# Ledger of designs, part 61: peptides against a protein of PDB entry 6RO1

Target 1, 216 residues: chain A of PDB entry 6RO1
Amino acid sequence: LGKEIEEYIHKPKYCLPFLQPGRLVKVKNEGDDFGWGVVVNFSKKSNVKPNSGELDPLYVVEVLLRCSKESLKNSATEAAKPAKPDEKGEMQVVPVLVHLLSAISSVRLYIPKDLRPVDNRQSVLKSIQEVQKRFPDGIPLLDPIDDMGIQDQGLKKVIQKVEAFEHRMYSHPLHNDPNLETVYTLCEKKAQIAIDIKSAKRELKKARTVLQMDEL

## One batch from the design tools (peptide; made by RFdiffusion4, then SolubleMPNN)

Design b2_p15_6_s4 (from b2_p15_6, 5 letters changed)
Fold by OpenDDE base, seed 2:
Structure b2_p15_6_s4 (fold): chain B 216 residues (1-216), chain A 15 residues (1-15)
Amino acid sequence: as target 1 above (216 residues)
Amino acid sequence: SFVVGKYEIDRKPLE
């Protein structure tokens, strides 16, 4: 159900207006979970679908993410990797395809104007950690309906199911909810996004190493 | 000036 909601919120038509500088976002690339990062900026890249010749814009968000020190050495040639739980890591500005955003917070951080110095980037990590301490139950999320204005009936149904499931779980912990079938329609939308990303990969690779570009 | 841990709750889209 959380994944189903994610499939809506990471769509450019919904999330782009909320990718202001300082916005807290979660970034996940397949098995790589970067956790919470901070939006620096976003850009629209023109892409031409190779098979149709249709213009399919790609959206890249630059996110300050906690990366492994090992990945930094090869940052020009290899995709960034998340810091291991046992390492400090280093905050780096990473270009991320918008569909890799797994969550968008209602929190916007104040960030340094110049993120070139390592100390300024690391100060943002300290800021994230301080915010996390203030929200022991988790960093607050944007409401997909009330804040983001998503009117998709599929999402409304998912949210209703989540609410109903939570209510039932607290009231009757043994009830299996059979309504998992709506998950499949959301998976098809993800597949279409993956195709669009694959076509655009060739153009974006020329400019910057973008997360997930090498996996397509 | 930048202050560590300073944040705002912003639920508004970019205008």
Scores: peptide ipSAE 0.611, ipTM 0.947, DockQ to the pose 0.740
Fold by OpenDDE base, seed 5:
Structure b2_p15_6_s4 (fold): chain B 216 residues (1-216), chain A 15 residues (1-15)
Amino acid sequence: as target 1 above (216 residues)
Amino acid sequence: SFVVGKYEIDRKPLE
């Protein structure tokens, strides 16, 4: 269901108006998950389809992404790779095809005017991290219907299914699962983050929701 | 001036 929503939101006709500088977006490229990045700029490139000769405009968004340092060394020949979880990485402006956007946030960051200095780019990473701290339940998304104005009936049906699923999941209080405490203790130990039990509960619930959505 | 962690909620399309 989440993937089905992504198929709508990444369409240029819907997302381009929301790709303002500073907009938080998630970028996924095949097996590479870059997580949250920040829009710097977007451009429309004319592409001619080799087989039809039809003008198929390619929309490229420049996104500041946390990249592995290894990928930067080969940047002339290889696509940027996401930083490993244990790696600091380096924030780089990466040209991203718009269809690789998996999520668009309602959050717009203030960004430095000059992103050429490494320190300025890394400051944006700090901003992303600070925003993530402010949203323990996850960075808020644009509403595809109410904010983005997508009127597609297929999407509305998907959203209704998601809402119904969420309602059922929330109406059955996972609160009564005695194993929740054990799962929290394990998650806290793994994360080295003293997360408030309430925040941990919400995060686990979201993680389960995402996992269950991947199974649907 | 740039401030780390400063953000706005913007649900509006680019005009």
Scores: peptide ipSAE 0.615, ipTM 0.947, DockQ to the pose 0.728
Fold by OpenDDE base, seed 3:
Structure b2_p15_6_s4 (fold): chain B 216 residues (1-216), chain A 15 residues (1-15)
Amino acid sequence: as target 1 above (216 residues)
Amino acid sequence: SFVVGKYEIDRKPLE
């Protein structure tokens, strides 16, 4: 169900207005979880669909992410990788496809004007860490309905199911929930949609290395 | 001016 919510949140029509500089976002690329990063900028790129010839706009957000130092050596040709748990890593500005945003926070950080110096980028990491300390239960998220204004009935139904599911988790055994099959079916459908989106994005040829779902 | 850990809660879209 969380994944189903993500499928709405990462849609450009919903999330783009909230990608202001300093916005905290989570970035996930397949098995690579970068955790919380900070939006620096976003851009719209025109793309032509090879099969239809129709214009398919691509949205790329530049996000400060904690990256592995090893991945930085070939940043021009290789996709960035998240820092390992045992390494310090380095904060880098990574171009990310918008659909890789797994969460959007209500928190906006103040960031340095110039992010070219390593020290300035690392100071942003310190800011993220300080914010995390202030929110021991997790960094607060934008509400998809109340804040982001998503009116899709499908999302509303998902949220209702999540709330009902959570309520049942605390009040009743999960295995007795007659709606479990429905919940799983919805999750599977959304997972399939995500796969289809991934496949479609693989057809997109970009000259610049962009963090994407599929390594081309 | 930049201050480490300074943040705002912003629930508004870009105008």
Scores: peptide ipSAE 0.610, ipTM 0.947, DockQ to the pose 0.743
Fold by OpenDDE base, seed 4:
Structure b2_p15_6_s4 (fold): chain B 216 residues (1-216), chain A 15 residues (1-15)
Amino acid sequence: as target 1 above (216 residues)
Amino acid sequence: SFVVGKYEIDRKPLE
């Protein structure tokens, strides 16, 4: 059910207005979970659809992410990898395709104006950690409906199911809710967006090591 | 100036 909500919130038409500098976002790339990062900037890239010749814009967000030290060494040729649990890691500005955003917070951090110095980037990590301490139940999220203005009936149905499931889980912990099956129909809209992203990745690969571009 | 851990709650879209 969480994945179904993600399929809505990471759509450019919904999330772009909320990608202001300092915004906390979660970034996930397949099996790589970067956790919470901070938006630095975003850009629109022109992409031409191979089949239709239509312009399909790709959106890349620059996010400060905690990366492994190994990722620093191979940053020119390899995609960034999240820091290992046993390492401190280093905060880096990583270009991320918008569809890799798994969550968007209501929290906006104050960030240094100059992120070139390592110390300034690491200070942002300290800020994230301090914010996490202030929210022991988790960093607050933007509401998809009330804050982001998503009016899609499919999302409303998903949220209703999540609420019903949570209610049943807390009221009757021994009852497995069978209604998990209806989550799958929202995955079809993801396929079309994925095609558009694939074409744009090819163009961006020439200029920057964008997260998830190496899978093309 | 930048202060570690300083944040705002912002639920508004970019204007």
Scores: peptide ipSAE 0.613, ipTM 0.947, DockQ to the pose 0.741

Design b2_p15_7_s1 (from b2_p15_7, 9 letters changed)
Fold by OpenDDE base, seed 5:
Structure b2_p15_7_s1 (fold): chain B 216 residues (1-216), chain A 15 residues (1-15)
Amino acid sequence: as target 1 above (216 residues)
Amino acid sequence: KVRYYDLKENKEYEL
């Protein structure tokens, strides 16, 4: 369910109006979870689908992310990696495909105008950490309907299913209905399979896109 | 001090 909502939120037609400088976003790339970062800018790149000649525009968002210092030494040849939990890391501006945004916050930080100095980038990490302390239950997310104005009936049906599931979880403690555990496990498995299929399709598309960027 | 705007609440905050 949450990942079905994510599939709507990260669509350029919905998220681009909210990708202003200072917007908090979560970035995930395969096994790499960067956590919360800050939008710096976005760009639209013209791309042509290799098999159809159709225009498939790529949207790249520059996100200030906490990266491992090890990955930055090889930044000319290697993709940035997230900082380890016990690592301080370094804040770097990373170009990210918009479909790698796993969440968008209602929170927009005031950021330094010049992010070239390391100290200015590290000040943004401190700001993210202070916001995280302010929200012990997690940084607030944009509502896809109320905040983002998404009118898609497929999304509305997903939200209604989430709300009905949450309402059932709160009204009937999961411990008392053996059918709820079976339905929950089946819904989780189906959701996970749908995600794994979509992840695999995205990985295949990314691998093709990286190969196309090296050919340009 | 950390300043941010929350779109949900339509408010600016200072931490």
Scores: peptide ipSAE 0.678, ipTM 0.966, DockQ to the pose 0.876; fails the geometry check
Fold by OpenDDE base, seed 4:
Structure b2_p15_7_s1 (fold): chain B 216 residues (1-216), chain A 15 residues (1-15)
Amino acid sequence: as target 1 above (216 residues)
Amino acid sequence: KVRYYDLKENKEYEL
């Protein structure tokens, strides 16, 4: 469900209008979670699909990400790696394929115009951290319908299923099923997915509470 | 001071 929503959000036709400089985004590359970064710019690259010869444009977003210090040394030859949890890391501008954006925030930071100085890049990390403190429940995500204007009926059905699932999850006290442990391991994976869904949806519900006020 | 715009709220904030 969360991943299904992400599949819509990652579509260039939907997300590109929101990839302005200063937009907060999450970047994930397989096992590498960079967390929240800031969009610097984006570019369209011409790409030809090797098997079809079809023109498949690649969208690359430059994102200021917290990288490991090791990534600094290898940045010319190796892919950037996220900073370790206990590492301060260093903010670097990393070219990221748009499909690696795991989340897009409604928040757009004011950023320094020149990100060449390390101090300017590190100031953005401080700004992200202050925004994170402002939002203890998590940085607000763009609503795919209300903020991004996605009219896709498939997405609407996904969102409805997600809402119905949450309503069921909140209406059924999970406390009464004694098979808690086996459900917990499956539900920790599913609850991490559901926490990611729930964070996305608490924001969707806040946005919908505004929409329901306009329907009255 | 951290300044940001929130699209959902259609507001600028300062922290």
Scores: peptide ipSAE 0.689, ipTM 0.967, DockQ to the pose 0.733
Fold by OpenDDE base, seed 2:
Structure b2_p15_7_s1 (fold): chain B 216 residues (1-216), chain A 15 residues (1-15)
Amino acid sequence: as target 1 above (216 residues)
Amino acid sequence: KVRYYDLKENKEYEL
């Protein structure tokens, strides 16, 4: 269910209007959870689907993320890695494929205009931490329907299932709902997106490592 | 001081 909602919110047609500078977003790449970062910018890149030759634009979002110091040393050759729990890390602007956004917050921070100085980047981490303290139950998420305006009937059905599941879980803790079958079709779409991303690598041979693109 | 805008609340906050 949560992953099914994620498959809608990270679609460019829905999320791009909300990817303004300062927007809080979560970035996750497989096992690498960067937690909350801040949108700096986004770019549309031309991409050609390998199988159809159709133009499928690739969206790369530059996100200020807490990275390990090790990943900073290797930033020319290796993908950015999240800071270890015991590490302070360093805030870095990481180019991220939009489908790696696992959450989008209603919160938009005021950020420094110049993020070249380390102190300015680290000030944003302090800002995120202060926002996290304000929200003990977690940073508020954009509602996919009410805030993002997603009209997709598939999403509405997913939300209704979540609400019904939550209501049932709160009223009757013991019933597993077997209707997870819709997950497979979304997983197939995600697999197709991954194939499309592999083709986009050929065009994205620009000098900066894009999260997930260089690992594929 | 941390400033942010919350789209849900349509408000600016200062921390």
Scores: peptide ipSAE 0.685, ipTM 0.967, DockQ to the pose 0.828
Fold by OpenDDE base, seed 3:
Structure b2_p15_7_s1 (fold): chain B 216 residues (1-216), chain A 15 residues (1-15)
Amino acid sequence: as target 1 above (216 residues)
Amino acid sequence: KVRYYDLKENKEYEL
């Protein structure tokens, strides 16, 4: 259920209006969880689908992320890696495909105008940490309906199912909910989206510096 | 001091 909501939120037609400089976002690339970062900017790249000749625009968001120091050495050729839990890491501007945004916050930080100095980038990490302290239950997420204005009936049905599931979880002990089958049909849609992402990645692979482009 | 805007609350905050 949460993954299905994510599939709507990370669609360019819904999320682009909210990808303003300073917006808090979570970035996840397969097994690599970067946690919370800050949007710096986004760009639209013109792309042509090889089979249809249709214009399929690719959206790349530059996100300031906490990266491992090892990933900085190879930043020209290798994908950025998240800082280890025990590592301080370094804040780097990473080009990310919009579909790798796992969450978008209602919070928009005031950020330094110049992020070239290391101290300015590290000051943003301190700002994220202070916001995290302000929200012990987690940084607030944009509501896909109320904040993002998504009118999709499929999403409304997903949210109603989440709310009904949560209400049942709180009202009844977890042991017997047969709705595991509805979770399987959701996993199949995720597999189809992963194929569509894989095709888009093959087209992008000519521009090797974007997060997630090298693994196809 | 950390400043941010929260869209849900439609308000600016300072930490």
Scores: peptide ipSAE 0.689, ipTM 0.968, DockQ to the pose 0.831

Design b2_p15_7_s2 (from b2_p15_7, 8 letters changed)
Fold by OpenDDE base, seed 2:
Structure b2_p15_7_s2 (fold): chain B 216 residues (1-216), chain A 15 residues (1-15)
Amino acid sequence: as target 1 above (216 residues)
Amino acid sequence: PVRFYDLKENKEYVL
């Protein structure tokens, strides 16, 4: 269910209007959870689908993320890695494919105009930490219906299932809901999108080290 | 001071 909502939220047609500078976003790349970062900018890249020759635009978002200092030494050739929990880390502007956005916050920070100085980037980490203290139950998420205006009937059905599941969990915690099949068809479309992204990544790899592009 | 805007609350906050 949460992953199904994510599959709608990270779609460019829905999320791009909310990817303004200072927007808090969560970035996850496979096993690498960067946690909360801040949008700096986004760019549209021309991409051609390898199988159809159709133009499929690739969206890259530059996100200020807390990275390990070890990954920064090889940042020209290796993908950025998240800071360890015990590490201070360093805030770096990382180019991220839009589908790696696991969450988008309603919160938009005021950020420094110049992010070249390390101190300016690290000030944003302090700002994120203060926002996290303000929201003990977690940083508020954009509502996909009310905030993002997503009219997709598939999403409405997912939300209704989440609400009904939450309501049922509060009333009876032990029932396996068999409606996993609609998740599989969305996961198959995601797998096809992942293949299309894999080909798009070969073109963008010619331009910059984008998160998750070097592993493809 | 940390300044942010919350779209849900339509409010600016200062921390």
Scores: peptide ipSAE 0.648, ipTM 0.962, DockQ to the pose 0.830
Fold by OpenDDE base, seed 5:
Structure b2_p15_7_s2 (fold): chain B 216 residues (1-216), chain A 15 residues (1-15)
Amino acid sequence: as target 1 above (216 residues)
Amino acid sequence: PVRFYDLKENKEYVL
């Protein structure tokens, strides 16, 4: 369910109007969770679909992310890696494909005008950490319907299922009906498998697209 | 001070 919502939110059609400088976003790439970063800018790149020759525009968002200092040494050839939990890390501007945005916050930070100085980038990390402290239940997310104006009936059906699940979970905290938990676990596993297949297909498409971008 | 705007609340915050 959550990942099905993410599939709508990260679509350029819906998210681009909200990718202003200072917008908090979550970035995930395969097993790499960067957590919360800050949008710096976005760009539209021309791309050609390998099978049809059709123009398939790629949207790249520059996100200020907490990166491992080790990954920065190889930054000419290797993708940035997220900082380890116990690592201080370093804030770097990372070009991210828009479909790697796992969440978009309602929060927009005031950021320094010049992010070239390390101190200015590290000040943004402090700002993210203070916002995280302000929201102990988590940084607030954009509502896909109310905030983003997404009218897609598929999304509305997903949200209605989430709300009906949450309402049932809160209304019947003692209905550990083992049959319901089994059906939910099976539905969640099936949803997870469907997402993992879709993720694997996206990663296969990304690996091909990155290889094609290095050949251009 | 950390300044941010929350679109949901339509408010500016200072921390």
Scores: peptide ipSAE 0.647, ipTM 0.962, DockQ to the pose 0.874
Fold by OpenDDE base, seed 1:
Structure b2_p15_7_s2 (fold): chain B 216 residues (1-216), chain A 15 residues (1-15)
Amino acid sequence: as target 1 above (216 residues)
Amino acid sequence: PVRFYDLKENKEYVL
């Protein structure tokens, strides 16, 4: 359900009007959750589909993200990685494909005009942390209907299913539906299988990269 | 001070 809503909100036709400088966005690349970052700017790039010759525009958003220091050293050859929980990390402007936005906040920060100095970038991290403290239940999200104006009937059906599920969850005391535990365990198993398939694909890709290095 | 605008509340905040 939440992932199905995500598939609507990250569509350029819906989200681009909200990608102003200072907008809080959550970025997720595969298994790498960067958490909340701040939009710096966005650009539309002309791209040509290799198979059809059709123009397929790429939308790249520059997002100030908390990155690991290791990722900065290898930034020319390796994709940025999120800071570890125990690491301070460093705020970096990362070019992100718009479909990697997992959430868009109603919150828009005032940001420094010059983000070249490390201190200015780190000041934005402090600002995000203060906003997170102000919203203990989580940073407020744009409503896909009320704030983003999405008229898609598929989305409306997804939202109605979420609301009906939430209503059932709140109307039944949490203690007595054995079917809820079965649905949660099935959802957790499905999520774990998806993680395991993804880790196995990454290991296979790493093993192929190592195998290609030993053949050179 | 941390300044932000919330679109839902149509309001500016200072933290």
Scores: peptide ipSAE 0.645, ipTM 0.962, DockQ to the pose 0.832
Fold by OpenDDE base, seed 3:
Structure b2_p15_7_s2 (fold): chain B 216 residues (1-216), chain A 15 residues (1-15)
Amino acid sequence: as target 1 above (216 residues)
Amino acid sequence: PVRFYDLKENKEYVL
C-alpha cells in the first residue's frame, strides 16, 4: 500500500508543482537510501525517438544529497552513493530521475543561493538535521489528496484501504491479517513492474551520473 | 537560525 501511494506521488503530473528549490525529498535508488535531501532545481528532458510517437518526457531533479566521499571522486563517471551510517559524508548536488523520489515533505527550506562552496552545501545538512530534531516522529509528508490535489480514484481506494487497515490494527492489535503480506507483496511487484516498464520505454542514452540512467 | 516554510501548517518557522 505505501509503495502504491509512492507510485502516484512520484508521477511528474503530480509532483512537479512541489519540486521548488528548498523542498525536502527522500531519494532511494534500489538498495541505496540517501535519506532526506533538498531540491535545487529540475529539468525536462525530451526523449525524441525518431520513429515512435512522443515518448513521455523524462524529468531530472537536482537534489542535494549526503554522499559518500568515494562517490564524490567518481562523480563525473559513476552514479552517486549514499554516505555510510558511520561516515560523515559530503553534501553533493546529484541529478536524480523523478521516480526515485520516495517521499516529498511539506517542508521547504531556505537554502543558500550559491551551492558551489562546500560550506554552503554542508550548512544545508545542518539545517536538515535541525528540522529532523523538530519533528521527532519524522519530517512531515505532503498529503497526496489534500496537499498535492491528486484526484485519481485508484489512489483514493488505496488510501481508504490504508485507513481501514490502520483502524483495524488499532482496534484489533492481535489481528495480523495474513492477507496484508500478500497485498504488500503484490503492491511491491506491481510497483517494480511499473518502474521496469517505464525504464525500458525510455532508452535515454544519458550520462551515467544521473541516478537510474545506467540501466537505460 | 534555520528557516523553513511548512505547507501543511501554512506557516514559516525559525529554529
Scores: peptide ipSAE 0.648, ipTM 0.962, DockQ to the pose 0.833

Design b2_p15_7_s3 (from b2_p15_7, 10 letters changed)
Fold by OpenDDE base, seed 3:
Structure b2_p15_7_s3 (fold): chain B 216 residues (1-216), chain A 15 residues (1-15)
Amino acid sequence: as target 1 above (216 residues)
Amino acid sequence: MVRYYDLKTNEEFEI
């Protein structure tokens, strides 16, 4: 269910209006969780589907992310990697495919106009950390219906199922069926694999320089 | 001091 919601949120037709500079976003690339980063800008690239000749636009968002220092040395040839938990890391502007946005916050930071200086980039990390301290239960997410205005009936049905499930979970606290977490994790993994395959097939046709495209 | 806008509350904050 959560991944089904994510599949709607990361669609360009829904998320692009919210990808303004300073927007907090969560970036995940396969097994690499970058955590919370900040949108710097986005670009639309024209791409032609090789089999249909149809224009399939590629949307790339530049996100300021906490990266490992090791990945920075290879940034010209290798995909950026998230900083290790015990690593300080360095904030870098990383070009990210829009479908790698796992979450979009209602929070939009005021960011420095010039992100070329390392100190300015690191100041944004401090800002993210202060926002995280303000929200102990996690940084607030955009509501797909109320904030993003998504009218898709499929999404509304998913949300209704989530709400009904949450209501049942809270009304019947003893039915923490550990199988439900497993089924959700499996459904989430299967949905993610299906998304990743569909994305990878679309991306295999699109420019090699974005995080997911260097692995193909 | 960190400044941000929250779309949910339609408010600006300083922390």
Scores: peptide ipSAE 0.658, ipTM 0.964, DockQ to the pose 0.847
Fold by OpenDDE base, seed 5:
Structure b2_p15_7_s3 (fold): chain B 216 residues (1-216), chain A 15 residues (1-15)
Amino acid sequence: as target 1 above (216 residues)
Amino acid sequence: MVRYYDLKTNEEFEI
């Protein structure tokens, strides 16, 4: 269910108006969870679908992310990797495809105007950490309906199902109905499989797009 | 001091 909501939120049609400098966003790429980063800017790139010749615009957001220092040494050839939990890491501006945004916060940080100095980038990490401390239940997310104004009926149905599930879970705390856990686990597995298929399709598309960009 | 704006509350905060 949460993952189905993410599929709406990261659509350029809905999220682009909220990708202002300083916006907190979560970035995930396959097994790489960068956690919370900060939007620096976004750009629209022209892309052509290989099979149809149709214009398929790519949206790239530059996000300041906590990266492993080891991955930065190979930055010319390798994608940035997230910092390990025990690693301090280094804040780097990483170009991210918009569909890799797993969450968008209502929070927009005031960021330094110049992010070229490492100290300015690292100050943003401190700011993110202080905001995280301010929100022990997690950094607040944009509401897809109330904040983002998404009118999609499919999304509304997903949200209604989430709300109904939450309401049932809270109203019947003692009905650990083993069927509800099984249905939830099956729904979560099905949602995970659907994401994995969509991720795999996107990665196949990315690999093809990277291959096409290296051939151009 | 960290400053941020929250769109939900339409408020600025300092922490």
Scores: peptide ipSAE 0.646, ipTM 0.962, DockQ to the pose 0.872
Fold by OpenDDE base, seed 2:
Structure b2_p15_7_s3 (fold): chain B 216 residues (1-216), chain A 15 residues (1-15)
Amino acid sequence: as target 1 above (216 residues)
Amino acid sequence: MVRYYDLKTNEEFEI
C-alpha cells in the first residue's frame, strides 16, 4: 500500500509542482537509503523511448544528499553512496531520477544560494537534523490528496484501503487482507515504467552521472 | 537558526 501511494507521488505530473528549492525529499536507490535531502533544482530532459520512438521526458532532480566521503573520491565515475550511520558524511548535490524520491515533505527549508562551499552544504544538514528533532514521529509528508491535489480514482481507492486496513489492524491485528492483488498490478505498471526509465538513462549517461544511471 | 516553511500549515517557523 505505501509503495502504491509512492507510485502516484513519483509521477512528474503530480510531484513537479512541489520540487521547489528547499523542499525536503527522501531518496532511496535500491538498497541505498540516503534519508532526507533537500531539492536544489530540477530539469526536464528529452528522452525517446527506444521501442516506440515516442518522446518520454526524463525528469532529473538535483538533491543535496548526505553522501559517504569514500564515494566522493570517485564521484566522476561512480554513483554516490549514502553516508554510513556512524559517519558524518558530506552533503553533495546529486542528480536523482524523480522516481527515486521515496517521500516528499510539506517542509521547505531556506537554503543558501551558493552551495559550492562545503560549509554551506553542511549547514543544510544541520537544518535537516533540527527539523527532524522537531518531528519525533518523522518529518511531515505531503498529503497526496489535500496537499498535492491528486484526483486519481485509483489513488483514492488505495488511500481508502490503507485507511480501512489501518482501522482493521487497530481493531483486528490478524487479518491478512487479500486485496494485495491490486497492489501487484500497479507494481507491474511501475516495472514497465522502470524499463522505460532504463532506456532513458542510456541517453542521460551521456551528460552526467545520474544516481542509478551508472547501474544501467 | 533554522527557518522553514510548512505547506500544511502555511506557516514559517524558526528553530
Scores: peptide ipSAE 0.658, ipTM 0.964, DockQ to the pose 0.833
Fold by OpenDDE base, seed 4:
Formats: structure tokens, sequence, C-alpha cells
Structure b2_p15_7_s3 (fold): chain B 216 residues (1-216), chain A 15 residues (1-15)
């Protein structure tokens, strides 16, 4: 269910107005979780659908992400990788397809105007860490209805299902309802199917973005 | 000093 909400939030028609410089966002690329980063800018790229010749614009957001130093050495040929748990890493501006945004925060940081100096980029990491300390329950997320103004009836139905599921989880002792395991397994299967559809769409888009990033 | 704006509260914070 949370993944179904994510599929609405990362749609360009909904999220683009919120992708302002300094916006906190989470970036996930398949198995690579970069955690929280900061939006620097976004751009619309012309793209043509291979089968129809229709214009399908790609939206690329530049995000400051904590990257491994190993991935930075080969940045011309290799995709950025998240910093390892044992690694300090380095903050790097990474071009990210908008559909790779796993979360968008209500929080917008003030960031340095010049992000070319390493020290300025690393100062943003310190800022993210201080914000994370302020929010022990996690950095606040944009509400898709109240903050983002999404009016889609499909999203409203997803939210109602989440609320009904949460209500059932809290009202029934978890141990005795075989229907809860079936709903969890169905929600996990549906989340996994949504992940698999998203991964397949990401592979198809990665093939397109690697092709377009090699031209950038 | 970290400055941020929170859209939910419509407030600016310094931490």
Amino acid sequence: as target 1 above (216 residues)
Amino acid sequence: MVRYYDLKTNEEFEI
C-alpha cells in the first residue's frame, strides 16, 4: 500500500511543483538506497517513444546524494552508488529520474548557492543529519492530499485501504487472525508486484537514461 | 546553524 502511494507521488504532474532547490527527497535505485538527499534543480528532457514516435518527456532531477568514493572514480562510465555503512562517502550531485524518488519531504533546506566546492556539498550532509536528529520518528513526508493536492480517486481508494488495514491491525490481536497474514501476504505480494513493475519500468527507463546520460 | 522551511507547518526553523 505505501508503494502504491509512492507511485502517485513520483508522477511528474504531482511532484514537479515540489522539486524546488533544497527539498529533501529519498532516492532508491533498485537495491541501492541513497537515503535522504537534497534537490538541486530539475530539467525536462525531450524523449521520443520508440514504438509510437510520441513525445514522452523525461524529468531529471539533480539531487545531492551521499555516494561511495569508489563510484565517483568511475562516474563517467558507472552509475553512482550509495555510501557503504562503514564509509563516510561524499556528497555528489547525481542526475536522477523523477520516478526514482521514493519519498518527498515537507522540509526544504537552505543550501549553498555554489555546490562545486566539496566543503559546500558536505555541509549539506551535516544539515540533513541535523534535521534527522530533530525528527526522531523520521523526516516528515508531504501528504499527497493535503500538501500535494492530489485529487486522484485511485489514490483516495488506496489511502482508504491503508487506513482500513491499519485499523484492522490495531483492533485485532495480530496473533489470531489468519486473515491478517493473508492481507499482509497480499499487501507484500502487491508491494512486491509494484516493486517488480517499478523495477521493470526502471530497467526500461535506465536503458533510456543511460542512453540519454551518455549524450549529456 | 541549519535553516529550513517546513511546508506542513508553513514555518521556518533554525537549528
Scores: peptide ipSAE 0.656, ipTM 0.964, DockQ to the pose 0.831

